# Ledger of designs, part 335: peptides against a protein of PDB entry 3JWR

Target 1, 323 residues: chain A of PDB entry 3JWR
Amino acid sequence: TRELQSLAAAVVPSAQTLKITDFSFSDFELSDLETALCTIRMFTDLNLVQNFQMKHEVLCRWILSVKKNYRKNVAYHNWRHAFNTAQCMFAALKAGKIQNKLTDLEILALLIAALSHDLDHRGVNNSYIQRSEHPLAQLYCHSIMEHHHFDQCLMILNSPGNQILSGLSIEEYKTTLKIIKQAILATDLALYIKRRGEFFELIRKNQFNLEDPHQKELFLAMLMTACDLSAITKPWPIQQRIAELVATEFFDQGDRERKELNIEPTDLMNREKKNKIPSMQVGFIDAICLQLYEALTHVSEDCFPLLDGCRKNRQKWQALAEQ
Target 2, 298 residues: chain A of PDB entry 3JWR as posed
Amino acid sequence: TRELQSLAAAVVPSAQTLKITDFSFSDFELSDLETALCTIRMFTDLNLVQNFQMKHEVLCRWILSVKKNYRKNVAYHNWRHAFNTAQCMFAALKAGKIQNKLTDLEILALLIAALSHDLDHRGVNNSYIQRSEHPLAQLYCHSIMEHHHFDQCLMILNSPGNQILSGLSIEEYKTTLKIIKQAILATDLALYIKRRGEFFELIRKNQFNLEDPHQKELFLAMLMTACDLSAITKPWPIQQRIAELVATEFWEQGDQVGFIDFVCTQLYEALTHVSEDCFPLLDGCRKNRQKWQALAEQ

## One batch from the design tools (peptide; made by RFdiffusion4, then SolubleMPNN)

Design b2_p26_7_s2 (from b2_p26_7, 14 letters changed)
Fold by OpenDDE base, seed 5:
Structure b2_p26_7_s2 (fold): chain B 323 residues (1-323), chain A 26 residues (1-26)
Amino acid sequence: as target 1 above (323 residues)
Amino acid sequence: ERSLFELLAAETDPAERGRLLAEAYR
């Protein structure tokens, strides 16, 4: 395609030029092509292209395929969200110095997972999928959409001309897919809530050890969530804009819940309760975000900008909630 | 009426918090 030709022929700017190492990164001003270029740079600078002998054209095609399999009519859970998740992962690995704590396969898996974790998202949550009796709800009882996202990820990875993992041994391939699946599934916040206590306790007791396979898996899950939620850490103007996108998508779901399911939406998804957004954001930060970024910062102090950003945005939302 | 996130903050049972989130999030 013309798009593939353009991407494959383009000079990929440095990570410094693209600012993809910055935790404060914003994609708002980037074209789709530029987001793809950023993604190539992430793979390159993490040494994934070299270590796993990726063909440039195959990588380009894969990126474009991933992007194509996000819906354009979804306000928040689209390619830009996935891209921002991956960028945060990249920043955490590089600027946050987590790269040195992980294997190349883990890094490969995390980056693929970050880009893929919301593939074919429909702008509705698992509860809606269940209540609407969607066919996907018949396949999976829990983490319905996350299983679907992984299925989409696997489909793309195995598609002709998109096989970026073809340079891996059979064992490496299996390991990578396992980690990808675990990472994507970990983005279900319900699972995060169930598992985070173990992680926080390990940190609190100073017993956290990445050499333990179980703890490694747990850490990767927490890291995925930290990147998935990283919008809450962005500079206030960026955070506010992203929050508007999230609200738009949630209100769209709420409208559908009224129309299609004849139910009253929760406050979070109720357009009539838009004035509750600031207080809900404070509650979200307190209940979900702060402890995670505190724990992550404990693992690597260089991740502090995420925690600091989260704290600053809490203050901003609190100020709005008091009006 | 308390918001979902206020409910989550007040809930100490991880399983219940998980259920609440499953209803609200993907």
Scores: peptide ipSAE 0.081, ipTM 0.673, DockQ to the pose 0.239; fails the geometry check
Fold by OpenDDE base, seed 2:
Structure b2_p26_7_s2 (fold): chain B 323 residues (1-323), chain A 26 residues (1-26)
Amino acid sequence: as target 1 above (323 residues)
Amino acid sequence: ERSLFELLAAETDPAERGRLLAEAYR
């Protein structure tokens, strides 16, 4: 395609120029082409292109395929969300110095997973899919959409001209796919809530050890969640804008719940209760976000900007909730 | 019975992996 030709021929700016190592990064001003260029830079600077012998054209095609398989009519869970998740992963690996704690295969898997974790998202949560008796709900009982996202990821990875993993050995390939699957499934917040206690306890007891395979898996899951939720850590103007996108998508679901399911939506998805957003954001930060970024900062102190950003935004939301 | 994931992970040939996926998405 013309788009592929343009991307493949383009000069890829440095990570410094693109500011993709910054935790404060914003994609608002970037074109789709520029987001693809940023993605190429992430793969290159993590040494993934060189270490796994990726062909430039194949990588470009894969990136464009991933982007194309996000829906444009979804307010939040679109390509830009996936891109921002991947950018946060890149920043955590580089600026947060987590790269030094992981293998190349783990880094490869995490970056692919971050970009792919919401593929073909429909703008509704697992509860809606289940309650609407969608065909996907017949295939999976739990983490319905996350299983679908992984299926989509796998489809793209094996599509002609998109096989960025073709340079891997059979064992490396198996390992990478396993980690990708685990990472994508970990983005189900229900699973996060179930598992986070073990992670926090290991940190609290100073027993956390990345050499333990189970603890490694747990850490990768927590890191994925931290990147997936990273909008809450952004500078306040960026946080506000993203919160509006999230609210829009949730309200759209709530509207569909009324119309299609004849149910009253929860406050979070109720357009009529938009004035509760600030207090709900405070609750979300306290219940879900703060402990995660605190624990992540204990693993790597260079991730502190994520925690600091989260704390600052809590103060901002609290101030709005008091008005 | 092996899952699709396990089948794909065991397959070394990219073309065969593609065929397995095509069958799953019919």
Scores: peptide ipSAE 0.032, ipTM 0.468, DockQ to the pose 0.015
Fold by OpenDDE base, seed 3:
Structure b2_p26_7_s2 (fold): chain B 323 residues (1-323), chain A 26 residues (1-26)
Amino acid sequence: as target 1 above (323 residues)
Amino acid sequence: ERSLFELLAAETDPAERGRLLAEAYR
């Protein structure tokens, strides 16, 4: 395609020029082409292209395929969300110095997972899928959408001309897919809540050890969540804009719940409760976000900007909640 | 009535919090 030709022939700017190492990064001003260029840079600067002998054209095609398999009519869970998740992962790996703690296969898996973790997202949560008796709910009992996202990821990875993992050995390929699956599944916040206590306890007791395979897996899951939720850490103007996108999608779901399922939506999904967004954001930060970024910062102090951003946004949301 | 996030914040049982989130993100 012309798009592929344009992308493959384009000069890829440096990570510095693209500012993709910044935790404060915003994609708002970027074209789709520029987001693809940023993604190429992430793979290159993480040495993934070199270490796994990726063909440039194949990588370009894969990126475009991933982007194409996000829906344009979904307000938040679209390509831009996946791209921002991957960018946060890249920043955490580079600026946050987590790269030094992980294997190349883990890094490869995390980046692929971040870009792929919401593939074909429909703008509704797992509860809606279950309640609507969607066919996907018959395939999976838990983490329905996350399993679907992984299936989509696997489909793309195995599609002709998109096989960015073709340079891996069979064992490396199996390991990478295992980690990708675990990472994508970890983005189910229900699983995060179930598992985070173990992570926080290990940190609190100063017993956290990345050389332990179980703790490594746990850390990768927590890191995925930290990147997936990273909008909450962004500078306030960016946070507000993203929060509006999230609210739009949630309200769209709530509208569908009323219309299609004949149920009253929860406050989070209720358009009539828009005035509660600030207080709900404070609750979200306190219940879900703060302790995660605190723990991540204990693993790597260079991740502090995520924690700092989260704290600052909590203050901003609290101030709005008090109005 | 308390928001979902307020309920989550008040819930100390990780399993119950997980269920509440699963319900919220339906």
Scores: peptide ipSAE 0.083, ipTM 0.667, DockQ to the pose 0.253; fails the geometry check
Fold by OpenDDE base, seed 1:
Order: sequence, then structure tokens, then C-alpha cells
Structure b2_p26_7_s2 (fold): chain B 323 residues (1-323), chain A 26 residues (1-26)
Amino acid sequence: as target 1 above (323 residues)
Amino acid sequence: ERSLFELLAAETDPAERGRLLAEAYR
């Protein structure tokens, strides 16, 4: 395609020029082509292209295929969300110095998972999928959409001309797919809430050990969630704009719940309760975000900008809630 | 009436927080 030719022939700017090592990064000013260039730079600077013998054209095609399999009519869970999740992963690995704590296969899997974790998202949550009796709800009982996202990821990885993992041995391939699946499934907040207590307790007791395979898996899950929710850590002007996109998507679901299911939506998805957004954001930060970024900062102090950003945004939302 | 996130923030028991989320996402 013309898009593939343009991407494959383009000079890829440095990570410094693209600012993709910054936790304060914003994609608002970037074209789709520039987001693809940033993605190439992430793979290159993490040594994934060299270590796993990726062909440049195959990587370019894979990136464009992943981008194409996000819906453009979804306000928040689109390519830009996946791209920002991957950028935060890259920043955590580089600036946050997590790279040296992980294997090359784990890094490869996390980057693929971050880009792929919401593939074919429809702008509705698992509850809506279940209540609407969608066929996917018959295939999976838990984490319905996350299983679908992984299936889409696997489909793309095995598609002709998109096989970025072709340089791996059979054992490396199996290991990588296992980690990708676990990482994508970990983005289900229900699973996060179920598992995070073990992680926080290990940190509190100073017993956290990445050499333990179970604790490694737990850490990768927490890191994925930290990147997936990283919009809450961004500078306030960026945070506000992203919060508007999230609210738009949630209100669209609420409107569909009224129309299609004849139910009253929850406050979070109720367009008539916009005035509660600041209070709900404070609640979200306190219930879901703060302890995660605190624990991540204990694993690597260089991840502090994520925690600091989250704290600053909590203060801003609290001030709005008091008006 | 409190939102899901307000309920989660007020609940200190991890198991109960998990239950609240399970109810919201089923």
C-alpha cells in the first residue's frame, strides 16, 4: 500500500527528537504516520529488531495492521490509546530503568501486548457485552474482551507479511505468546483488583523478588495496568482532554444501555451526571491508581514521575469537586 | 448515591473491592 511504502522509506527520528522517553508525552500533535515512526523507534531502541532479526518491511506492515484493527469511531479505546500505552511502557523501560530488570523476550512481549491490548475494542465494557448477549459472551466467562483482544493479536501475528516473530525459536515463540496473553488479560481491572494485594504486600514486607517466576508474572501484570492507566499521570491539560474522551465513550455506552437494554446506566456512564466527574476521578485515583504507582516507584525510583503526576491530578480533580 | 469508584475508595477489604468490580463488569 501507499501508506506502507511511505512508512518503510521514511527516516525514523531519534527517541529524543520524538520525546518518547518522556512520561509527560502527548500524541495530540502527531499524525498517524508519526505515531508509526515512534513505534518503530521503540522496537529499535529496545534492541528488539536486532535481537530477533525483524525485517523492517515486516515490522512496518505489522504496525499498520495493528493500527488498522482499531476502530476510528470509538472515542477513547482506539489506536491512540494503544500507542500511548506502548509509549508509557517504553518510557518505564528506558527512563524508568525497568529494562535491565527484564529479559529480552519479556520486553518484546510487553511492547506487543501494549500495542495490541485493546484490538477491535467496540467502546463498551465486558458488562455490556454480557448483558447484550453478544456471541463472545458465550466463548468466555471472564475477561471477555481481553480474550478477544488476544485472539486479534494472534491473528495479526500469524498473517502473511506481518510475522515479526518469525526469527524466534519454537521455545522463544511459545514463551513470548504466553507472556503476551498474560499481559493482555491483566488489563482487565477486575483481575487487577484481585491480584494487586499480593503485589503490594510483597513490596510492603520487602520480599519482592523478580527472580521468582510467579512474582515476575505478577509484576508484568501490574506494569501493564500502570501503562494502560497512565493517562491519569499526564500533565493537567493533557489529563483533562483525555478525561473528556473517556467520558464521551462512557456516555455513549450509557446512551446505548438506555436505548438497547432499557436500563439506567451507572453514574460513571450517565450523561446527566457530568457534574460528578471530578468526584469520580478522585475516587478512581484513590481506589485504583495511587497504590499502584507507589508500588511501581518502590520497584524503580525512576518511575516517580508517574506517581507525582497522579498526585497532582488528584489535587486538581479534588479542587473541581469542591466547587 | 455513591459511584462505583467512591465505593471502592471507601472499601478497605480487597475481597470486597473485587466483588464490587465483578458486579460492575459482569
Scores: peptide ipSAE 0.053, ipTM 0.660, DockQ to the pose 0.176; fails the geometry check

Design b2_p26_7_s3 (from b2_p26_7, 12 letters changed)
Fold by OpenDDE base, seed 2:
Structure b2_p26_7_s3 (fold): chain B 323 residues (1-323), chain A 26 residues (1-26)
Amino acid sequence: as target 1 above (323 residues)
Amino acid sequence: EKSLFELIEAETDPEKLGKLLAEAYR
């Protein structure tokens, strides 16, 4: 395609030029082509292209395939969300120095997972899928969409001309797919809530050890969630804009719940209760976000900008809630 | 009336918290 030719022939700017190492990064001004260039730079600077012998054209095709398999009519859970998740992962690995704590296969898996974790998202949550008796709800009882996202990820990885993992041994390939699956499933916030207590307790007791395979898996899950929620850490103008996108998608679901399911939506999904957004954001930060970024900062102090950003945005939302 | 996030914050049972979050974000 013309798009592939343009991407494959383009000079890829440095990570410094693209500012993709910054926790304060914004994609608002970037074209789709520029987001793809940023993605190439992430793979290159993490040494994934070299270490796993990726062909440049295959990587370019894979990136474009992933981007194409996000829906354009979804306000938040689209390519830009996946791209921002991956950028936060890149920043956490580089600027946050998490790269030094992980294997190359783990880094490869996390980056693929971040880009792929919401593939073919439909702009509705698992509860809606279940209540609407969608065919996907018959395949999986829990984490319905996350299983679907992984299935889509696997489909793309196995598609002709998209096989970025062809340089791996059979054992490396199996390991990578296992980690990708676990990382995508970890983006289910219900699973995060179930597992986070173990992570926080290990840190509190100073018993956290990445050499333990179970604790490594737990850490990768927490890191994925931290990147997935990273919009809450962004400078206030960026945070506010992303919050509007989230609200738009949630209100669209709420409208469908009324029309298609004949139910009154929850406050979060209710367009008529948009004035509650500031207080709900404070509640979200307190219940979900703060402890995670505190724990992550304890693992690596260089991740502090995420925690600091989250705290600053809490103050901003609280001030709005008091008006 | 408590918001969904207030309900989540008030709940200490991980299983109940998981259900509340599944209804909201998932």
Scores: peptide ipSAE 0.116, ipTM 0.728, DockQ to the pose 0.256; fails the geometry check
Fold by OpenDDE base, seed 1:
Structure b2_p26_7_s3 (fold): chain B 323 residues (1-323), chain A 26 residues (1-26)
Amino acid sequence: as target 1 above (323 residues)
Amino acid sequence: EKSLFELIEAETDPEKLGKLLAEAYR
């Protein structure tokens, strides 16, 4: 309650002061309170508070509830990751000028989804959940954690005092939840790989049309992935630090795989193979990231800083791989 | 021995790529 009172009474700085419109944004120097203030500013500057008649106290409570439902003992998939995903979404919408291409409901859904997309993440991937025979693996055949994240998101949205969507009509509410679900599920990289070819082909052929409902859904999925992976686009000092957090979490999983499951971890999750990180990062950029940010830049040229950052980091990782 | 990302880069089948990525990240 003290945290809520402090947040609700605080003056929310401008987006300019908070630098949340910058693709180069870093949260490293921010307190938890400041991250919550940034989040309020995102909702406000996207006109979501006004358009959907959100009560300030309810929004504050919802933000704090979302933050609370991320685990503090997880190195990377924590509140700061969700916050940075949402900040990249905000920057893509504002600085990247994607806001003008989307409806208010789509923007609302994307921001909620970005903040919620990893709720209650345990610092292990779907493969670990399956191999450990976790109860969640019995509920869902694919995208196990992403379904769980959505379930957590829905739980919070419907919790007393957290109902930021109470100003929506029934139809708007249904539409918003559908988009949130699709957006959270889209953060499964397995689904990204299955769908990205269609998106890239539409861009290549100059046939991409956001007025087509299927193509709109596809674009929202690609945009979510672009924001979720946006650490790879950050200035090199930020990229290195985030890569260390990711490596820490992956190594923790690898250690658990060895100890609990008696299996040798993959190179990515093997602490003894940390010297392969630079080459693996190059491979990740080439296989997963570059084409996505290229395609996004074709949709909106103002998203170029994401592509440029990705290219620069590829060069840095390549240089380290050659040492 | 190829790294996981080298295997991903070399694979052209979306389903196989999806499986490799699921094992790595999600």
Scores: peptide ipSAE 0.111, ipTM 0.716, DockQ to the pose 0.256
Fold by OpenDDE base, seed 4:
Order: sequence, then C-alpha cells, then structure tokens
Structure b2_p26_7_s3 (fold): chain B 323 residues (1-323), chain A 26 residues (1-26)
Amino acid sequence: as target 1 above (323 residues)
Amino acid sequence: EKSLFELIEAETDPEKLGKLLAEAYR
C-alpha cells in the first residue's frame, strides 16, 4: 500500500527527537505516520529489531495492521490510546529503568501487548457486551473484550507479511505469546483489583522478588495496568483532554444503553451528570491509581514522574470538585 | 436501588470502592 511504502521509506527520528522517553509525552500533535515512526523507534531502541531479526518492512506492515484494526469511530479506545500505552511502556522501560529488570522476550511481549491490548475495541465495556447478548459474550464468560483483543493480536501476528516474530524459536514464540496473553488479560481492571493486594503486600513487606516467576508475572500485569491508566499521570492539559475523550466514549455507551437496552446508565456513563466527572476522577485516583504508582515507584524510583503526575492531577480534580 | 455513583460516593472502604470503579471502567 502507499501508506506502507511511505512508512518504510521514511527516516525514523531518534527517541530524543520524538520525546518518547518522556513520561509527559503527548501524541496530540502527531500525525498517524509520526505515531508509526515513534513505534518503530520503540522497537529499535529496545533492541527488539536486532535481537529478533525483524525485517523493517514486516515491522512497518505489522504496525500499520495493528493501527488499522483499531476503530476510528471510537472516541478513546482507539489507536492513539494503544500508542500512548506503548509509549508509557517504553518510557517506563527506558527512563524508568525497568528494561534492566526484564528479559528481551518479556520486553518484546509487553510492547506488542501494549499496542494490541484494545484491538477492535467497540467503545463499550464488558458489561454492555454481556447485556446486549453479543456473540462475543457466548465465547467468554469473563474479560470478554480482553480475550477478543488477544485473539485479534494473534490473528495479526500470524497474517502474511506481518510476522514480526518469525525470527523466534518455537519455544521463544510460545513464551512470548503466553506473556502477551497474560499482559492483555491483565488490562481487565477487575483482574487488577483482584491481584493488586498481593503485589502491594509484597512491596510493603520488602519481599518483592522479580526472580520468582509468579512475582514476575504479577509485576508484568501491574506494569501493563500502570501504562494503560497512564493518562491520569499526564500534565494537566493532556489529562483534561484525555478525560474528555473517555467521558465522550462513556456517554456514547450510556446513550446506547438507553436506546438499545432500555437501561438507565450509571452516573459515569450519563452525559446529564457530566458535572460529577471531577469527583469521580478523584475517586478513581484514590481507589485505583495512587497505590499502583506508589508501588511501581518502589520497584523503580525512576518511575516517580508517574506518581507525581497522578498526585498533581488529583489536586486539580479535587479543586474542580469543590467548585 | 442506588446508582453505581451513589454507591461509590457512599463507600469509604478503598477496596470496595475500587471494585465498584473497576466494574465501571471494565
């Protein structure tokens, strides 16, 4: 395609030029081509291209295929969300120095998972999918969309000309897919809530050990969630804009719940209660985000900008809630 | 029946609050 030719022929700027190591990174000013270039740089600078012998054209095609399999008519859970999740992962690995704690296969899996974790998202949550009796709800009882996201990820990875994992051994391939699946499934916040207590307790007791396979898996899950939710850590103007996108998508779901399901939406998805967004954001930060970024910062102090950003945004949302 | 938001506002236990919020964002 013309898009592939353009991407494959383009000069890929440095990570420094692209600022993709910054936790404060914003994609708002970037074209789709530039987001793809950033993604190439992430793979390159993490040594994934070299270590796994990725062909440049194949990587370009894969990136474009992933991007194409996000829906353009979804306000938040689109390519830009996946891209920002991957950028946060890249920043956590590089600037946050998490790279030194992980294997190359784990890094490969996490980056693929971050880019793929919401593939073919429809702008509605698992509850809507279940209540609408969508065919996907017949395939999976829990984490319906996350299973679908992984299925889409696997489909793309196995598609002709998109096989970025072709340089891996069979065992490396299996390991990578296992980690990708676990990482994508970990983005279900219900699973995060279920598992986070174990992680926090290990941190609190100073018993956290990445050499333990179970604790490694737990950490990768927590890291995925931290990147998936990283919008809450961004500088306030960026946070506000992303919060608007989230609200738009939730309100669209609420409208569909009224129209298609004849259900009164929850306040979070009710456009008539948009004035409650600040207080809901404070609640979200306190209940979900703060402890995660505190724990992550304990594992790697260089991840502090995520915690600091989250704290600053809490103050901003609290101030708005008090008006 | 209380809305999810009303339940969230009334909940003081961080774990329970987190579960309620997680259900909304899921």
Scores: peptide ipSAE 0.114, ipTM 0.713, DockQ to the pose 0.446
Fold by OpenDDE base, seed 5:
Structure b2_p26_7_s3 (fold): chain B 323 residues (1-323), chain A 26 residues (1-26)
Amino acid sequence: as target 1 above (323 residues)
Amino acid sequence: EKSLFELIEAETDPEKLGKLLAEAYR
């Protein structure tokens, strides 16, 4: 395609030029092509292209395929969200110095997972999928959408001309897919809530050890969630705008719940409760976000900008909630 | 009526929290 040719022929700017190492990164001003270029740079600077012998054209095609399999009519859970998740992963690995704590296969898996974790998202949550009796709800009992996202990821990875993992041994390939699956599934906040206590306790007791395979898996899950939620850490103008996108998508779901399911939506999904957004954001930060970024900062102090950003945005939302 | 996040904040049972989040964040 013309798009592939343009991407494959383009000079990829440095990570410094693209600012993709910054935790404060924003994609708002980037074209789709520029987001793809950023993604190439992430793979390159993490040594994934070299270490796993990726062909440039195949990588370009894969990126474009991933992007294409996000819906354009979804306000938040689109390619830009996935891209921002991956960028936060990249920043955490580089600027946050987590790269040195992980294997190349783990890094490969995390980056692929970050880009893929919301593939074909429909702008509705698992509850809506269940209540609407969607066919996907018959296939999976828990984490319905996350299983679907992984299935889409696997489909793309196995598609002709998109096989970025072709340079891996069979064992490396299996390991990578396992980690990708675990990472995508970990983005289900329900699973995060179930597992985070173990992680926080390990940190609190100073018993956290990445050499333990179970603790490694747990850490990768927490890191995925930290990147997935990273919008909450962004500079206030960026955070506020992203929050509006999230609210738009949630209100669209709420409108559909009324129309299609004849139910009153929860406050989070209720357009008439827009005035509660600031207080809900404070509650979200307190209940979900703060402890995660605190724990992550304990693993690597260089991740502090995520925690600091989260704290600053809490103050901003609290001020709005008091008006 | 308590907001969803107020309910989440008040809930200490991981399973109940998981259910609340499953309903809201997927």
Scores: peptide ipSAE 0.105, ipTM 0.708, DockQ to the pose 0.257; fails the geometry check

